# Peptides against a protein of PDB entry 7PB4, part 114

Target 1, 105 residues: chain A of PDB entry 7PB4
Amino acid sequence: KMLNIKEYKEKLLSTLGEFLEDHFPLPDRSVKKKKKNIQESSVNLITLHEMLEILINRLFDVPHDPYVKISDSFWPPYVELLLRNGIALRHPEDPTRIRLEAFHQ
Target 2, 218 residues: chain B of PDB entry 7PB4
Amino acid sequence: DALQMAVGYFEKGPIKASQNKDKTLEKHLKTVENVAWKNGLASEEIDILLNIALSGKFGNAVNTRILKCMIPATVISEDSVVKAVSWLCVGKCSGSTKVLFYRWLVAMFDFIDRKEQINLLYGFFFASLQDDALCPYVCHLLYLLTKKENVKPFRVRKLLDLQAKMGMQPHLQALLSLYKFFAPALISVSLPVRKKIYFKNSENLWKTALLAVKQRNR

## One batch from the design tools (peptide; made by RFdiffusion4, then SolubleMPNN)

Design b2_p8_4_s4 (from b2_p8_4, 4 letters changed)
Fold by OpenDDE base, seed 1:
Structure b2_p8_4_s4 (fold): chain B 105 residues (1-105), chain C 218 residues (1-218), chain A 8 residues (1-8)
Amino acid sequence: as target 1 above (105 residues)
Amino acid sequence: as target 2 above (218 residues)
Amino acid sequence: MLRLMIEE
């Protein structure tokens, strides 16, 4: 049973990965190193695929608390995309936490 | 000097020691407005102020006024636009600010230095079509951005579904007509041949200012 | 959206 879930997860992520990369790529931060000391905190943004992987993993690993805290690595447009399309839901009491919507209910 | 001080005020925030915070805010805001409408703003100034307007640092009234005066002297950096879109998604700005931003983006589209990164945001803009308040302006933006590679079956379906829900809106028809132009095989529905493409509020708030900018840059 | 992503 666990193997089937893992395989399904991998297949889902693989299939989604290509689509997400093609249609929702991260914008290239042309960090032109102009020397001005703007410590733009180079927050490493994760891909939408990685974000989904985190959400899926949390759902499987901690089904009683399937919420993931939104980190600085979560690109806001991705979060909004997931929420707007019903792929993810915000925690009712904590808007900084999101979960994957159970598609099978 | 005055403009730099004003921009610096908005960037750093109000210094705690000012007894009359509102008067100081108004002074700096008027400075920005006056320069923007008279001469336009440098790309760096727009970068700073646009982010501030969308970050939720100030109240909606202030944000609206800042956004209304985001008039370029020459160009707007695409990076500023990408950052702005990110701020819109954080949810700290009002719905009215979002609408105003898309109106601004359409109005200022030709002044954006590059479109490569903005084109990567196509999917995000497309997702915003579901917002009734944004839909007319997003359609206009997408009309400007759409390339053949963006016309996909799933997007065609979404547009047709949207048309079924909202009716035959002129802005939606304009976008569908463009889609049909790029991919006629994907759109079997007969679209009315409209001689003129009409987008809502074609007369933007910045028309006069933009004419002045174009005249100065010739 | 996810269904559309899975069906394609």
Scores: peptide ipSAE 0.025, ipTM 0.842, DockQ to the pose 0.151
Fold by OpenDDE base, seed 3:
Structure b2_p8_4_s4 (fold): chain B 105 residues (1-105), chain C 218 residues (1-218), chain A 8 residues (1-8)
Amino acid sequence: as target 1 above (105 residues)
Amino acid sequence: as target 2 above (218 residues)
Amino acid sequence: MLRLMIEE
């Protein structure tokens, strides 16, 4: 049963990953190498695939508290995309936390 | 420079101690408006002010006024647009501000220096088609952005579903016609051969300003 | 969206 879940998870992530990379790629932040002073918060944005992986892993690892804290690495458009499409839900009391919506209904 | 002081005010925010916060705000806002409409703004100034307008730092009325005066002297940085789209997704701006932004983006599209990163945001813009208030402007934006590689079966299905829901809207028909041009096999529906693409271009708030910008840069 | 992503 666990193997099937892991395999399903991997397949889901792989399929979603390809789709998301093609249709929702990260913007290249690499352009601003040159000028010194603007504290461009060097925060490395994660891919939508990585974000989903984090959410899925949290759901499986900590099912009683499946919420992930939104970090600076979470690109806001991705967060909004997940929320708008019902893929993720915000914590009712803490808007900085999101969980994967259980698709099993 | 009065403009630099005004931009600096918006960047730093209101100084707590001034009893005349509103008068100071209005003064700086008028300075920005006057320069923007007269000469246009530098790309750096647009970068700063556009982010401020969408960040929710100020009230909706102020944000609206700032956004309305985002008129370039020469070009708009693509990076500014990408940042702006990010702010739209944070949810601190009003629905009216979002509409205004898409109108602005369509109006200023030719003044954006590069389109490569904006094209990467295609999926996000497409997802905004479901918003009835945004749909006309998003269709226009997508019409400008769409390449053959963007025309996918799932997007065709979504557009057809929207058409079924909303009816044969001119802006949606324009986008569908472009999709059919790139991928005729994906669209079996007979689209009326519209000779004229009807986007609500008549309501461009910046028409006069943009003409002036084009004249200055010739 | 997810369903569409899985079916394709």
Scores: peptide ipSAE 0.016, ipTM 0.790, DockQ to the pose 0.119
Fold by OpenDDE base, seed 4:
Structure b2_p8_4_s4 (fold): chain B 105 residues (1-105), chain C 218 residues (1-218), chain A 8 residues (1-8)
Amino acid sequence: as target 1 above (105 residues)
Amino acid sequence: as target 2 above (218 residues)
Amino acid sequence: MLRLMIEE
């Protein structure tokens, strides 16, 4: 049963990966580093696929607290996309935490 | 330069110690408004101020006024738009600000220097169609952005579902007609032949300003 | 959305 869940997870992530890459790619931050000293911490944004993987993993690893803290690597449009489509849910008491909802139905 | 001082004020935020914070704010806001409507703003100024307007740094009234004066002298950087969309999704701006942003984006669409990155945001804009307040403007934006490769079965289904929910809205019909144009096999329903594509608010808040910008850049 | 993504 666990193997089937892992396989299903992998298949889901793979299938979603292609879709997400095609329809929700990260914008190329090829903004030429003009020298302005603004320490915009080059926070590496993760892909939507990676974000989903984190959420799925958290759900399986810690089912009693399946919430993931939104990090700076989480691109806000991705977070909003997940929330608006009912894929993720914000923690009722901590809006900086989200969980995967799709597997709780 | 008065404009640089004003932009700098908004960027750095109000200095805690100023007793007349409101007067100073108003002064700088009026400076930005005056320059924007008379001459337009440089792309760099728009980059800064647009993000500020959407970041929730200031109150809704201030954000609205800033956003209303995001009039380019020449061009708007697509990077500014991408950043703005990111801020929009953070949820620190009001619904009215979001609506205003999409109105602005549609109005200023031709002044955006590049569209490649904005096109990558297609899915995000499409996801915003479910917001009833945004839907008319998002449809208009999508009408401007849609390419054949964007017309997918799941999006067609979503648009038809929205039509079923909202009724035959002119803006939705316009977008559906474009979808049918690109992918007639995906849309089996007969769409009324509309002679004129009509998006509400074709008269944008910036009509006069945009005419002036176009005249200066000829 | 996920369901829509899985069904395609």
Scores: peptide ipSAE 0.026, ipTM 0.839, DockQ to the pose 0.153
Fold by OpenDDE base, seed 2:
Structure b2_p8_4_s4 (fold): chain B 105 residues (1-105), chain C 218 residues (1-218), chain A 8 residues (1-8)
Amino acid sequence: as target 1 above (105 residues)
Amino acid sequence: as target 2 above (218 residues)
Amino acid sequence: MLRLMIEE
């Protein structure tokens, strides 16, 4: 049963990966190295595919607390996209945490 | 420079020690408004102020006033728009601010220096169509952005579903007509031949200012 | 959305 879930997960992620890369790519942050002082911490943003993978992994690894803390690597448009489409839900008491919804039915 | 001081105030935030915080805020806001409507703002100033307006750092009234005066002297950086879209998704701005932003984006579309990065945001804008308050303005934006490669079967289905839900809205019809133009095989439904495309006049707020900008840049 | 992504 676990192997089937893992395979299904991998297949799902693979299929989604191409779609997500094509339709929801990260914008090229041409961080023009202008002025030195504002350490805009070049936070490396993760892809939507990677974000989904994290959420799915958390659901399987820690099913009793399937929430992931939103980090600086989470691009806000991706978070909003997941929430708006009912793919993810915010924690009722902690808006900085989200979980995958589709598998909790 | 009074404008630089005003922008600096908004960027750094209110100095705690000022007894007249509201008067100082109003003074700087009026400075920005006056310069923006008279001469337009530099791309760097728009970058700073646009982010501030959408970050939730100030109250909705202040944010609205800032956003209304995001009038370029010459161009708006596409990077500023990308950052702005990110802020919209953080959820610290009001629904009215989001609507105003999309109106602004449509109105200022021709003044954005490049469109390559904005085109990459197509999917995010499309996803915002489900918001009833945003839908008319997002349709207009998508009408400006849509290329043949963006017209996909799943997006056609979504637009038709929205039409079924909301009725035959002029802004949806305009976007669907464009989709049919690029991909006639994907849209089997007969669309009414509308001679005139009707979007909400998002530009009305900035019409005079935009004319002045175009005249200065000729 | 996810369902639509899976069916394509």
Scores: peptide ipSAE 0.026, ipTM 0.841, DockQ to the pose 0.180

Design b2_p8_5_s1 (from b2_p8_5, 5 letters changed)
Fold by OpenDDE base, seed 3:
Structure b2_p8_5_s1 (fold): chain B 105 residues (1-105), chain C 218 residues (1-218), chain A 8 residues (1-8)
Amino acid sequence: as target 1 above (105 residues)
Amino acid sequence: as target 2 above (218 residues)
Amino acid sequence: MLRLLIEE
């Protein structure tokens, strides 16, 4: 049962990952290498695939508190995409926390 | 420079001690407006002010006024647009500000220095088609951005579903016609041969300013 | 969206 869930998870993530990479890629921040001074907060943005992986893992690892705190690595457009499509939900009392919506309905 | 002081005020925020916060804000806002409409703004100034307008740092009235005066002297940085889209998704701006931004983006599209990163945002813009208030302007933006590689079966289905829901909207028909041009096999429905593409005149707010910018850069 | 992704 656990193996099937892991395999399903991996397949889902793989299928979603390819689609999301093709249609929702991260913007290339690489352009601003040249000028020294602006503390562009070197926050490494994670891919949408990585974000989903985090959410899925949290749901499986901590099912009683499946919420993930939105970090600076979470690109706002990705968060909004997940929320708008009902893939994720905000915590009712803490808007900085999101969970994966249970696909079982 | 008065403009630098004004931009600095918006960037740093109001200094706590002034009882006349509103007068100071209005003074700086008028300075930005005057320079923007007269000469246009530098790409760096637009970068700063556009982010401020969309960040929710100030009230909706101020944000609207700032956004209305985002007129380039020469070019708008693509990076500014990418950052702006990020701010839109944070949800601290009003629906009216979002509409205004898309109108602005369409109006200023030719003044954006590069399109490579904006093209990567295609999916995010497409996802905004479901917003009834944004849909006309997003269709226009997508019409400007769409390449053959963007025309996918799932997007065609979504557009057709949207058409079924909203009816034969001119802006949606324009986008569908472009999709059919790139991928005729994906669109089996007969689209009316519209001789003219009709989008809402997003440029009307900036028409005079845009003419002036084009004249200065010739 | 997810359903469409899974069915494809």
Scores: peptide ipSAE 0.031, ipTM 0.858, DockQ to the pose 0.086
Fold by OpenDDE base, seed 5:
Structure b2_p8_5_s1 (fold): chain B 105 residues (1-105), chain C 218 residues (1-218), chain A 8 residues (1-8)
Amino acid sequence: as target 1 above (105 residues)
Amino acid sequence: as target 2 above (218 residues)
Amino acid sequence: MLRLLIEE
């Protein structure tokens, strides 16, 4: 049963990965930072695929507290995309935490 | 320079010790407004002030006034727009400010230096179509951004579903007509041949300023 | 909605 869940997870992530990369890529930050002192926090943004992987892993690893804290690596448009589409939900008491919505509906 | 002092004030925030915080804020805001409407703002100034307006650092009234004076002297940096979109998604911005931003984005579209990164945001803009307040302006933006490669079956379905829900809206019909132009096989529905594309006049707020910018850059 | 993302 666990192997089937892992395989399903991997297949889901793989299938979603190509779609998400094609339609929701990260903005290319490679535009040469002209040295202006804006401490753009050098925070490496993760892909939407990686974000979903984190959410899925949390759901499986800690089903009683499936919430993930939004880090600086979470690109706000991705968070909003997941929330607007009902893929993720905010914690009712802590808006900095989100969980994967159970697709069982 | 008075403008540099004003921009610096908004960037650093109000110094706690000033007894006349409101008067100082109003003074700097008026300075920015005056320069923006008279001469336009440099791309760097827009970069700073646009982020401030959308970050929730100040109240909605101040943010609205800042956003209304985001008038370029020459160009707007694409990076500023990408950053702005990220701020919109953080949820610290009011609904009215979001609407104003999309109106601004449509109005200033031709003054954005590059479109490559903005085109990558196509999916995010498309996802905002479900917001009834944003939908007319997002349709206009998508009309400006849409390429053949963006016209996918799932997006067609979403647009048709939206039309079924909202009725035949002029802005939605305009976007659907463009989609049909790029991919006629995906849209079996006969669209009325509208000779005139009708969008809400998003640029009306900046019409005079935009004319002045175009005259200066000729 | 994930179905919509997967069915494409």
Scores: peptide ipSAE 0.034, ipTM 0.861, DockQ to the pose 0.152; fails the geometry check
Fold by OpenDDE base, seed 2:
Structure b2_p8_5_s1 (fold): chain B 105 residues (1-105), chain C 218 residues (1-218), chain A 8 residues (1-8)
Amino acid sequence: as target 1 above (105 residues)
Amino acid sequence: as target 2 above (218 residues)
Amino acid sequence: MLRLLIEE
């Protein structure tokens, strides 16, 4: 049963990966090298595929608390996309945490 | 420079020690408004102020006034738009601010220096079509952005579904007509031949200012 | 909804 879920997960992520890359790519941050001093911490944004993988993994690894904390690596448009399409839900008491919805039925 | 002081105030936030915080805020806001409507703002000033307006740092009234005066002297950086879209999605701005942003984006579209990064946001804008308040303005934006490569079967289906839900809205019809132009095989439905494309006049708020910008940059 | 994204 676990193997089938893992395989299904991998297949799902693989199929989604191409679609997400084509239609929801990260913008090329031309980090203009502004001057040295303001360490705008170049937070490395993760892909939407990676974000979904994190959410799916959390659901399987910790099913009793399937919420992931939104980090600075989470691009806000991706978070909004997941929430708006009912793919993810915010934690009722902590808006900084989200979970995958599709598997909690 | 009064403008630099005003921008610096909004960027750094109110200095705690000022007894007349509201008067200081109003003074700086009026400075920005006056310069923006008279001369336009530099791309760097728009970058700073646009992010502030959408970040939720100030109240909705202040954010709305800032956004209304995001008038370029010459160009708007596409990077500013990408950052703005990110802030829009954080959820700290009001629904009215979101609507105003899309109106602004449509109105200022020709003044954005490059479109490559904005075109990458096509999917995100398209996903916003389901918001009833945003839909008319997002359709107009998509009408400006749509290329042949963006016209996909799934997007056609979503537009048709949206039309079924909302009815035959002029802004949806305009976008569907453009889609049919690029990919006639994907849209079998007879679209009414509308001679005139009718979008909500998003530009009306900035019409005079935009004319002045175009005259200065000739 | 995930199905809608996958079936597309």
Scores: peptide ipSAE 0.033, ipTM 0.857, DockQ to the pose 0.180; fails the geometry check
Fold by OpenDDE base, seed 1:
Structure b2_p8_5_s1 (fold): chain B 105 residues (1-105), chain C 218 residues (1-218), chain A 8 residues (1-8)
Amino acid sequence: as target 1 above (105 residues)
Amino acid sequence: as target 2 above (218 residues)
Amino acid sequence: MLRLLIEE
């Protein structure tokens, strides 16, 4: 049972990965390497694929509290994309927490 | 000097010692407005002020006034636009501010220095089509951004579904016509041949200011 | 909606 879930997860993530990379890539922040002084907080943003992986893992690992706290690594457009498309839901009492919507209900 | 002080005020926030915070804020806001409408703003100033307007640091009235005076002297950095879109998604700005931003983005589109990163945001803009308040302006933006590679079957389906829900809107028809131009095989539906592409509020708030900017940069 | 993402 766990193997099937893991395989399904991997397949889902793999299939989504290509689509997400093609249609929702991260913007390249890298262009302004040269100017020293802009302490742009080098927050390492994760990919949408990685974000989904985190959400899926949380749902499986902690099904009674499937919410993930939005970190600085979560690019706001990705969060909005997931929420707007009903892929994720905000916690009703804590808007800083999101969960994967159970697609099977 | 005065403009730098005003921008610095918005960036750093009010220094604790000012007894009349509102008067100081109004003074700096008027300074920004006057310079922006008269001469335009530098790309760096727009970068700072645009982020402030969308961050929710100030009230909606202030944010609206700042956003209305985001008039470039020469160019707008695409990085500023990318950051701005991120702020919009954080949800700290009002719906009216979001609408105003998209109006601004359409109005200022030709003044953005490059489009490579903005084109990467295509999917995010497309996802905003379902917002009734944003839809007319997003259609216009997408009309400006759409390339052949963006025209995918799933997006065609989404546009047709949206048309089924909202009816035959001129802005949606304009975008669909462009999609049909790039990928005629994906759109079997006969689109009315409209002689004029019409986007709602084609007369933007910045028309006079933009004419002045173009004249100064000739 | 995930179905729409997966079926495409």
Scores: peptide ipSAE 0.034, ipTM 0.861, DockQ to the pose 0.179; fails the geometry check

